# Peptides against a protein of PDB entry 7BDX: the designs that were tried, part 176

Target 1, 212 residues: chain A of PDB entry 7BDX
Amino acid sequence: EMGAAACTLLWGVSSSEEVVKAILGGDKALKFFSITGQTMESFVKSLDGDVQELDSDESQFVFALAGIVTNVAAIACGREFLVNSSRVLLDTILQLLGDLKPGQCTKLKVLMLMSLYNVSINLKGLKYISESPGFIPLLWWLLSDPDAEVCLHVLRLVQSVVLEPEVFSKSASEFRSSLPLQRILAMSKSRNPRLQTAAQELLEDLRTLEHN

## One batch from the design tools (peptide; made by RFdiffusion4, then SolubleMPNN)

Design b2_p19_6_s3 (from b2_p19_6, 11 letters changed)
Fold by OpenDDE base, seed 1:
Structure b2_p19_6_s3 (fold): chain B 212 residues (1-212), chain C 212 residues (1-212), chain A 19 residues (1-19)
Amino acid sequence: as target 1 above (212 residues)
Amino acid sequence: as target 1 above (212 residues)
Amino acid sequence: KEEIERYLSEKRLALKDEE
């Protein structure tokens, strides 16, 4: 309980750039983010057995950890830190997104996808995550999720890849051959306006790439 | 481990006034400080049995919690919050300072005394803690500690009481009758310059009060 | 590149509270 409460407060205050700089300027940041990855991995591995209630202290603790990573990745120096000094954590997040079943831990998936999107804001971050083994299959696996928010954040991450020619060109063949076009077209008709818009924008971006 | 790491980071960033405001501006502050008191109390109660190593994750966690309270109390709005909304925590800190034996948990005693001193900066805080049952006996109990830093922070808290006429006048009879004058005189000869100065200043303040 | 990074930066996701 106390750990979850402390982590939740740390998550809240980490929305500030100055707080992120303070976290990263300390000598304890590396250890913290290393243990974060291990803790998140342990949580996901424990889900295969117990119906962990979404509102458990453990779930809230892991959500707060994922939130902290997201807020750190929202800042330029935070992205630099993650991509240079905490690559294992990024690899862990990618792995966990693959290990989770459709509809499983939706809130955690959203937070992890938000963190990856924030990392993708800079070219070095985008290169790193997109060059990860199985990244394209992972995107399509995640896009099979029934949750609209999960799908939204996947589409945003796909858009980040598509909009960067240097990254897209390396995987363009695999991307085009495996693209779930019918699924994206279905999302462009969603009643969720954010999902609808994201799918429409991505379809426009893809059409532009086919003509170039 | 993860909880202690998160709490330690929260302690570090809580040195900022803006972070304290962010902590207190959230809806979770009350719960956090309530659980803080319970966690600290549980830790102190567990010490009677096990030689808890000072470097244990549990000890570091409790130190971080006490540090957060201290940093919150260093800010005007934080003092207002503690005295208005978290009085149980202040009562717990006073109780724990009484429950600890001389030489036991020196670092925790120092942090708790620092938090009480910070609370004493405003008149409402000083009134509240000084009106707590057994406060004067507690000060003298703590002043019997062999640790110079504990004694220093006790003397600073005593000075806060002595320098506020409205507070001192209410307990002046008990204070004068129980004052460990010989102990304070011994501290004024300490090789620790901070302790020496604090004891000398307090002796001067006391002499001024005897002549008025 | 710089324009894309700017566009993505404007769409950054920072969470103030638990969603």
Scores: peptide ipSAE 0.028, ipTM 0.807, DockQ to the pose 0.040
Fold by OpenDDE base, seed 4:
Structure b2_p19_6_s3 (fold): chain B 212 residues (1-212), chain C 212 residues (1-212), chain A 19 residues (1-19)
Amino acid sequence: as target 1 above (212 residues)
Amino acid sequence: as target 1 above (212 residues)
Amino acid sequence: KEEIERYLSEKRLALKDEE
């Protein structure tokens, strides 16, 4: 309970750039983000066993951790920190997104995807994520999620890759062959306006790159 | 470990007024400070049993909590919050300071005393603390501490009372009779310059109020 | 590149509170 409460407060205040700078300016950041990855991994691994009532505090704690990572990644220095000094955390997030089934831990997936999207804002982060082994299969897996918010954030992450010629040129063939284009097309017809727009924009971006 | 790390980061960033305002501006502050008091109390109660190695993480966690309270109390809106909405926490801190023996949990005592001192900066906080049952006996107990930092912060808290005529006038007789004046006089001869100065100033303040 | 990064940066996701 206390840990979850403290972490939730830290998440809330980390929405400020100055707070992110303060978090990263200390010598404690490395340890914190190392433990963060381990904690998130432990939580996800605990889901396969006895469906004991996911301790609401444990879940909340992990959500707050994912939120902190997202807020850190929203800031330029935070992206630099994550990509330079906490790659294991990014690898963990990618792994956990692969380990979670469609419809499982939706809130956590959204937060983790938001963090990856924020990391993808810079070229170095985008390269790191997109060059991760199994990245394209992971996108396919995640686009199978029944949750519109999960799919929305996957589409946004894909768009970050597609909009970067240096990255997309390396994987263009695999993206074209391995992305569930029919699924994305179905999303472009969604009643969810955010999902609809994201899918439409991505399809337009993909079409533009087919002609160039 | 993760809780201690998160709480320590929250402590660090709470040194900023803007962060304190952000902590208090949410609806989570009440719950957080309620749990804080309970957590600190549980920790101190655990010390009477088996001197099992005080889990370094548990200790660090409680230190960070006390640090957060101190930083919150350093800000005007934080003092208002504590005195208006978290009185139980203040009562808990006073109780725990009474429950701890001289020389026991020195670091925690210092942090708690710093928080009480910060609360005492405003008249409402000062009144609340000084009117707490057993406050004067508590000061006597705390001034028996062998630690110079503990004694320093006790003297500062006493000085906050002495410098406020509205508060001191109510308890002047009890302060004169129940404060260990000989101990404070001994502190005024300390080799610790901070302790020496604080004791000298307090003795001067007390003498001034004897003549008025 | 810089324009795209700026565009993506404008669409950054920061979370103040729990959703």
Scores: peptide ipSAE 0.025, ipTM 0.807, DockQ to the pose 0.040
Fold by OpenDDE base, seed 2:
Structure b2_p19_6_s3 (fold): chain B 212 residues (1-212), chain C 212 residues (1-212), chain A 19 residues (1-19)
Amino acid sequence: as target 1 above (212 residues)
Amino acid sequence: as target 1 above (212 residues)
Amino acid sequence: KEEIERYLSEKRLALKDEE
């Protein structure tokens, strides 16, 4: 309980750029983010055994951790830190996104995807995550999720790849051959306006790339 | 481990006034400080059974909590919050200072005394803690501690009482009758220059009050 | 490149627990 409360407060204050700089300027950031990955992994592994209620202190704790990572990645120096000093955490997030089944831990998936999206703002970050083994299959696995919010954040991450020629060129063949076009087209007709817009924008970006 | 790491980061960033305002501006502050008191109490109660090593994650966690309270109390709005919305936490800190034996948990005592000193900067806070049952005996109990840093922070808290006529007048009879003058005089001759100075200043303040 | 980074940076996500 106390750990979850403290972590939740840290999540809230980490929305400030100055707080992110303070976190990273200390000697404890490296250890903190290492343990963060381990804690998130331990939580996801526990789901196969005990049905952990979404409202558990443990769930809240892990959500706060994912939120902190997202807020750190929202800042330029935070992205640099994650990509240079906490690559294992990024690997863990990618792994956990693959380990979770469709519809499982939707909120956590959203938070993790938001963190990866923020990392993708940095070209070095985008290169790192896109060159991760199984990244393209992982995107399609996640895009099969029944949750519109999960799919939305997957589409945004896909858009980050598509908009960067240096990254897209390396994966273009695999990307084009495996693209779930029918799924994206279906999303462009979604009743969820955010999902609809994101799918439409991605389809426009893809069409622009085909004409070049 | 993760909880202690998160709490330690929160302690570090809480040195900022803006972070304290952010903590208190959220809806979670009330619950956090309630659980803080319970956690600190649980830790102190556990000391009678298992010799908890000072370097344990649990000790670090509790030190971070006490540090957060101190940093909150260092800010005017934080003092107002503690005195208005978290009085039970102040009661808990006073209780724990009484429960600990001389030489026991010296670092925690120092942190708790620093928090109470910061609370004493606010007249409403000073009134609240000084009107707590057994406050004057508690000061003398704490002043018997063999640790110079504990004694220093007790003397500073005593000075806060002595310097406020509205508070001192209410307790003046009990204070004068129980004052460990010989102990304070001995501290005024301490080899520790901070303790020596604090004891000398307090003796000067007391002499000034006797002439009025 | 810089324009894309700027575009993506404008779409950055900072989260609070209530958001």
Scores: peptide ipSAE 0.024, ipTM 0.803, DockQ to the pose 0.039; fails the geometry check
Fold by OpenDDE base, seed 5:
Structure b2_p19_6_s3 (fold): chain B 212 residues (1-212), chain C 212 residues (1-212), chain A 19 residues (1-19)
Amino acid sequence: as target 1 above (212 residues)
Amino acid sequence: as target 1 above (212 residues)
Amino acid sequence: KEEIERYLSEKRLALKDEE
């Protein structure tokens, strides 16, 4: 309980750039983010099947950790820190997203995907994530999720890859050969307006690339 | 481990007034400070004799919690919050300071005393603390500690009481009758310059009150 | 690119709530 409460407060205050800088400027940041990855991994390994108690202290704690990572990645110096000094955490997030089944741990998936999207804002972060083993298959695995919010954040990450020629050119063949086009088209007809818009924009970006 | 790391980061960033305001402006502050008191109490109850493993994760966690309370109390709005909404925590700190023997849990005592001193900066906080049952005996109990830093912060708290006529007048009889004058005089001759100065200043304040 | 990254960073909505 106390850990969850502390982490929740830290998550809330990490919305400030100055707080992110303060976290990173200390000698504790490396340790914290190292343990963060381990803690999230342990949580995912403790899940029995697809059932997660969303309101548990453990869940709240891990959500707060994922939220902190997201807020750090929202800041330029935070992205630099993650890509330079916390690569293992990024690898852990990618691994956990692969380990979780469609429909499993939806809230955690969303938070982790938001963190990866924020890392993808800079070229170095996007390169690092996209060059990870199995990245493209992972995107399609995640896009099979029944949750609209999971799918939304996957589509946003896919769009970040597609919109960066230096990154997209390296994986374009695999991307085109494995693209779940029918799934993306189905999402463009979703009743969820955010998912619908994201899918439509991605389809437009893909059409533009086919004509170029 | 993860809880300690999170709390340590929260402690570090709570040195900012804006962070304290952010903590208090949320709906989580009440819960956090309620659990904080319970956690510190549980830690103190878990101590076997006078031996504390200072480098343990549990110790670090509780130190960080006490540090957070101290930083909150350093800010005007934080003092208002503690005295209005977290009185049970203040009562817990006073209780724990009484439960701990001289030489036991020195670092925690120092942090808790620093928090109480910060609360004492405003009249409402000072009134609340000084009107607690057994407050004056508690001061003398704490002043028997062999640790110079514990004694320093006790003397500072005593000085806060002595310098406030509205508070001091209510307890002046008990204070004068129980004052460990020889102990304070011994501290004024300490090799520790901070303790020496604090004891000397308090003795000067007491002399001024005897002449008034 | 750095200026764009900074701009994008400033426009990102931070997660304040636990939901």
Scores: peptide ipSAE 0.028, ipTM 0.809, DockQ to the pose 0.051

Design b2_p19_6_s4 (from b2_p19_6, 10 letters changed)
Fold by OpenDDE base, seed 3:
Structure b2_p19_6_s4 (fold): chain B 212 residues (1-212), chain C 212 residues (1-212), chain A 19 residues (1-19)
Amino acid sequence: as target 1 above (212 residues)
Amino acid sequence: as target 1 above (212 residues)
Amino acid sequence: DEEIRRYLSEKRLERKDSE
């Protein structure tokens, strides 16, 4: 309970750039983010055995951790830190996104995807994430999620890849051959306006790339 | 481990006024500080049974909590919040300072005393603390501590009382009759310059009051 | 290109407040 409460407060205040700088300026940042990854992984591994209530203190704690990572990644120095100093955490997030089944832990998936998207704003971060083994299959696995928010954030991450020619060119063949076009087209007709827009924009981006 | 790490980071960033404002502006602040008191109390109650290592994660967690309270109390709005909305926490801190034996949990005592001192900067806070049952005996109990830092912060808190005539007048008779003058005089001769100065200043303040 | 990344950084950053 107390840990979750403290972590939730830390999540809230981490929306501030100055707080993120303060977190990272401390000699404790490395340890914190190392343990963060381990904690998130432990939580996800526990899901297959015990029906942990989504609203449990443990769940809230992990949500807050994922939120903190997202907020750190929203800041330039935070992105640089994650890419340079806590790659294991990024690897863990990618792993957990693969380990979670469609519809499972939607809220956590969204936060993790948001964090990856923010990291992907940095070219070095984008390269690191996109060059991870199984990255392309992971994107399509995540797009199979029934949740519109999960799919939205996947599409945003895909867009971040597609908009960077240096990155896209490396995986373009695999990307094109495995692209779930019908799924993306279906999303472009979604009643969810955010999902609809994201899918439409991505389809436009992809069409532009085919003509180049 | 993770809870202690998160709480320690929250402690670090709470040195910022803006962070304190953010903590207090959230609807979660009340719950957090309520649980904080309970957590600190639970820790202290556990000390009599199990020799918990001072460097344990639990100890670090509680130190961070006490540090957060101190940092909150360092800000005007934080003092106002504590005095108005989390009096139970202040009561808990006073209780814990009484429950701890001389030389026991020195670091925690110092942080708790610092928090009370900061609260005492607000007249309403000073009144609340000083009107607590057993406050004067508690001060003298704490002055029996062999640790110079504990004694220093007690003297500072005593000074805060002495410098406020409205507060001092209410307890002046008890204060004068129970004052450990020889102990304070001994502290005024301490090799610790901070303790020496604090004791000297307090003795001067007390002499000034006897002439009025 | 760097311009796209700047645009994403400026306009498309995601911060999640605690719920």
Scores: peptide ipSAE 0.028, ipTM 0.827, DockQ to the pose 0.039
Fold by OpenDDE base, seed 5:
Structure b2_p19_6_s4 (fold): chain B 212 residues (1-212), chain C 212 residues (1-212), chain A 19 residues (1-19)
Amino acid sequence: as target 1 above (212 residues)
Amino acid sequence: as target 1 above (212 residues)
Amino acid sequence: DEEIRRYLSEKRLERKDSE
């Protein structure tokens, strides 16, 4: 309980750029983010395939951890730190996103996807995550989720890849061959306006790439 | 481990006034400080009388908690919050300082004393802690500690009481009757310059009060 | 157009406040 409360407060204050800089400027950051990955992994591994996301201190704690990573990644120096000094954490996030089943741990998935998206704002970050083994299959796995917010953040991450020629060129063949076009088309007709817009924009971006 | 790391980071960033304001501006502050007191109490109760302060995650966690309280108390709104909304925590700190033996948990004692000193900067805070049952005996109990830093922070707290006529007048009789003058005189001759100065200043303040 | 879109995407940073 105390850990969850403390971590939740840390998450809240990490919305400030100055706080992120303070976290990273200390000698504790590396250790913290190392343990973060381990803790998230332990939590996910403790879940049975059929266990829904529990309203528990443990879940709150892990949400706060993922939220902190997201907020760190929202800052330029934070992105640089993650890509240079905490790659194992990024690998862990990618792995956990693959380990989770559709509909499982939806809130955690969203936060992890948001963190990866923020990392993808940096070209180094985008390169790193996109070059991860199984990255493209992972995107499609995640896009099979019934949750609209999960799918939204997947589409945003896909768009981040597609909009960077240097990155997209490396994976263009695999991307085109495996693209779940029907799924994206279905999302473009969604009643969820955010999902609808993201899917439409991505389809437009893809059409532009086919004509070039 | 993760809890200690998170709490340590929260401690570090709480050195900022803006962070303290952010912590207090949320709806989580009351819960956090409630659990803080409970956690500190549980830690102290888990210690055998002969067990020295351990280099453990648990100790680090509790140090961070005490550090956060200190940093909150260093800010005007934080002092107001503690005195108005977290009195139980202040009571717990006073209790724990009484429960700890001389030489036991020195670092924790220092942090707790620092927090109380910071609270004492506010007249409401000073009134509250000084009106606590057994406060004056507690000061002398703490002043028996072999650690110079513990004694230093006790002397600072004593000075805070002595320099406030409205507070000192309420306890002047008990204070004068129980004052460990020989101990303070010994400290005024200490090789520790900070302790020496604090003891000398307090002796001067006390002399001024005797002549008035 | 693509460069503009990338630039706009880069401005869509996501900070998540504690719930």
Scores: peptide ipSAE 0.029, ipTM 0.827, DockQ to the pose 0.031; fails the geometry check
Fold by OpenDDE base, seed 1:
Structure b2_p19_6_s4 (fold): chain B 212 residues (1-212), chain C 212 residues (1-212), chain A 19 residues (1-19)
Amino acid sequence: as target 1 above (212 residues)
Amino acid sequence: as target 1 above (212 residues)
Amino acid sequence: DEEIRRYLSEKRLERKDSE
């Protein structure tokens, strides 16, 4: 309980750039993010047996951790830190997103996807995550989620890749061959306006790439 | 481990007034400080049997909690919050200071004493803590500690009482009858310059009160 | 030099508030 409460407060205050800088300026940052990855991994691995109540202290704790990572990645120095010093955490996030089933841990997926999107704002970060083995299949696996918010953040991450020619060119063949076009088209007609817009924008970006 | 790490980071960033305001502005502040008191109490109660290594995750966690309380109490709105909305925590701190033996949990004592001193800057806070049952005997119990830093912070808290006539007048008889004058005089000759100064200042304040 | 991707830098960085 107390750990979850403290972590939740830390998540809340990490929305400030100054707080992120303070977190990273400490000698404890490396250890913290190392343990963060381990804790998140342990949580996801525990899901195969126990009906973990989504409202459990453990769930809230892991959500707060994922939220902190997201907020850190929203800051330039935070992205630099993650990409240079906490690559294992990025690998863990990618792995966990693959290990989770459609509809499983929706809130956690959203936070992890948001963190990856924020990392992808940095070209070095985008290169790192997009060069991860199985990255493209992972995107499509995630896009099969029934949750509109999960799908939204996947589409945004896909867009981040598509908008970077240096990254997209390396994966263009695999991307085109595996793209769930019908699914994205269906999302462009979603009743969720955010999802609808994201799908439309991605379709426009893809059309632009076909004509160039 | 993860809880202690998160709490330690929260302690570090709570040195900022803006972070304290952010902590208190959240809907989770009340619950956090309630659990904080319980956690600290549980820790101190566990000391009677197990040689808790001072470097344990639990110890570090509780130190961080006490540090957060201290930093909150350093801010005007934080003092207001503690005195108005978290009195149980103040009562817990006073109780824990009484339950700890001389030389036991020195770092925790220092942090708790610092928090009480910060609370005492507010007249309402000073009134509240000084009206606590057994407050004066508690001060002398704490002043018997072999640790110079514990004694320093006790002397500062005593000074805070002595400098407030409205508070001191109510306790003047008990205070004068129980004052360990010889001990304070000995501290005024300490090789620790901070302790020496604090003892000298308190002796001067006491002399001023005898002549008025 | 952080090569910030210009197009995404203009897109609102997603900060998630604690719920």
Scores: peptide ipSAE 0.170, ipTM 0.837, DockQ to the pose 0.043; fails the geometry check
Fold by OpenDDE base, seed 4:
Structure b2_p19_6_s4 (fold): chain B 212 residues (1-212), chain C 212 residues (1-212), chain A 19 residues (1-19)
Amino acid sequence: as target 1 above (212 residues)
Amino acid sequence: as target 1 above (212 residues)
Amino acid sequence: DEEIRRYLSEKRLERKDSE
């Protein structure tokens, strides 16, 4: 309980850039983010056994951790920190996103995807995550999620890749061959306006790349 | 481990007034500080059994919690919050300070005393803590601590009481009758310059009150 | 390119507040 409460407060204040800078400026950031990855991994691994109630303190703790990572990644220095000094955490997030089934741990998936999207804002971060083994299959795996919010954040991440020619060119063949076009087209007709827009924008971006 | 790390980061960032305001502006502050008191109490109660290593994650967690309370109490709105909405925490801190023996949990004592001192900065806070049952005996109990840092913060708290005529007058008879004058005089001769100064200042303040 | 990407992406930065 106390851990979850403290972590939740830390998450809340991490919305401030100055707080993120303060977290990263300390000598404890490395350890914190190392343990973060381990904690998230342990949580996801625990799901196959006891039906952990989604509203457990443990779940809330992990949500807060993922939220903190997201907020850190929203800041330039935070992205630099993650991609330079906490790559294992990024690898863990990618792995956990692969380990989770469609519809499983939706809230956590969203936060982790948001963090990856934020990391993808800088070229180094985008390069790192996109060059991760199985990245393209992972995107499509995640895009099979029934949750619109998960799918939205997947599409945003895909867009981030597509909009960077240097990154996209490296995976263009695999991307084109495996692209779930029908799924994305279906999303472009979604009743969810955010998902609809994201799918439409991505389709436009993809069309632009086919013409160049 | 993760809880202690998160709480330690929260402690670090709580040195900022804006962070304290953010913590308190949320709907989770009440719950956090409620659990804080309970957690600290549980820790102190655990000391009589297993020799908890002073450097345990649990100890670090409790230190961070006490540090957060101290930093909250350093801010005007934080003091208001503590004295209006988290009195049980103040009562817990007072109780725990009484439960601990001289030389026991020195670091925690210092943080808790610092928090009480910070609360004593405003009149309402000072009134509240000074009107707590057994407050004067508690001060003298704590002043028997062999640690100079503990004694320093006790003297500062005593000074805060002495400098407020409205508060001091209510306890003046008990205070005068129980004052460990020889102990304070000994502290005024300490090799620790901070302790020496604090003891000297308090003795001067007490002399001033005897002449008025 | 990175600067343009950053600028465009900064408008799309998602900070997630604690719910």
Scores: peptide ipSAE 0.027, ipTM 0.830, DockQ to the pose 0.040

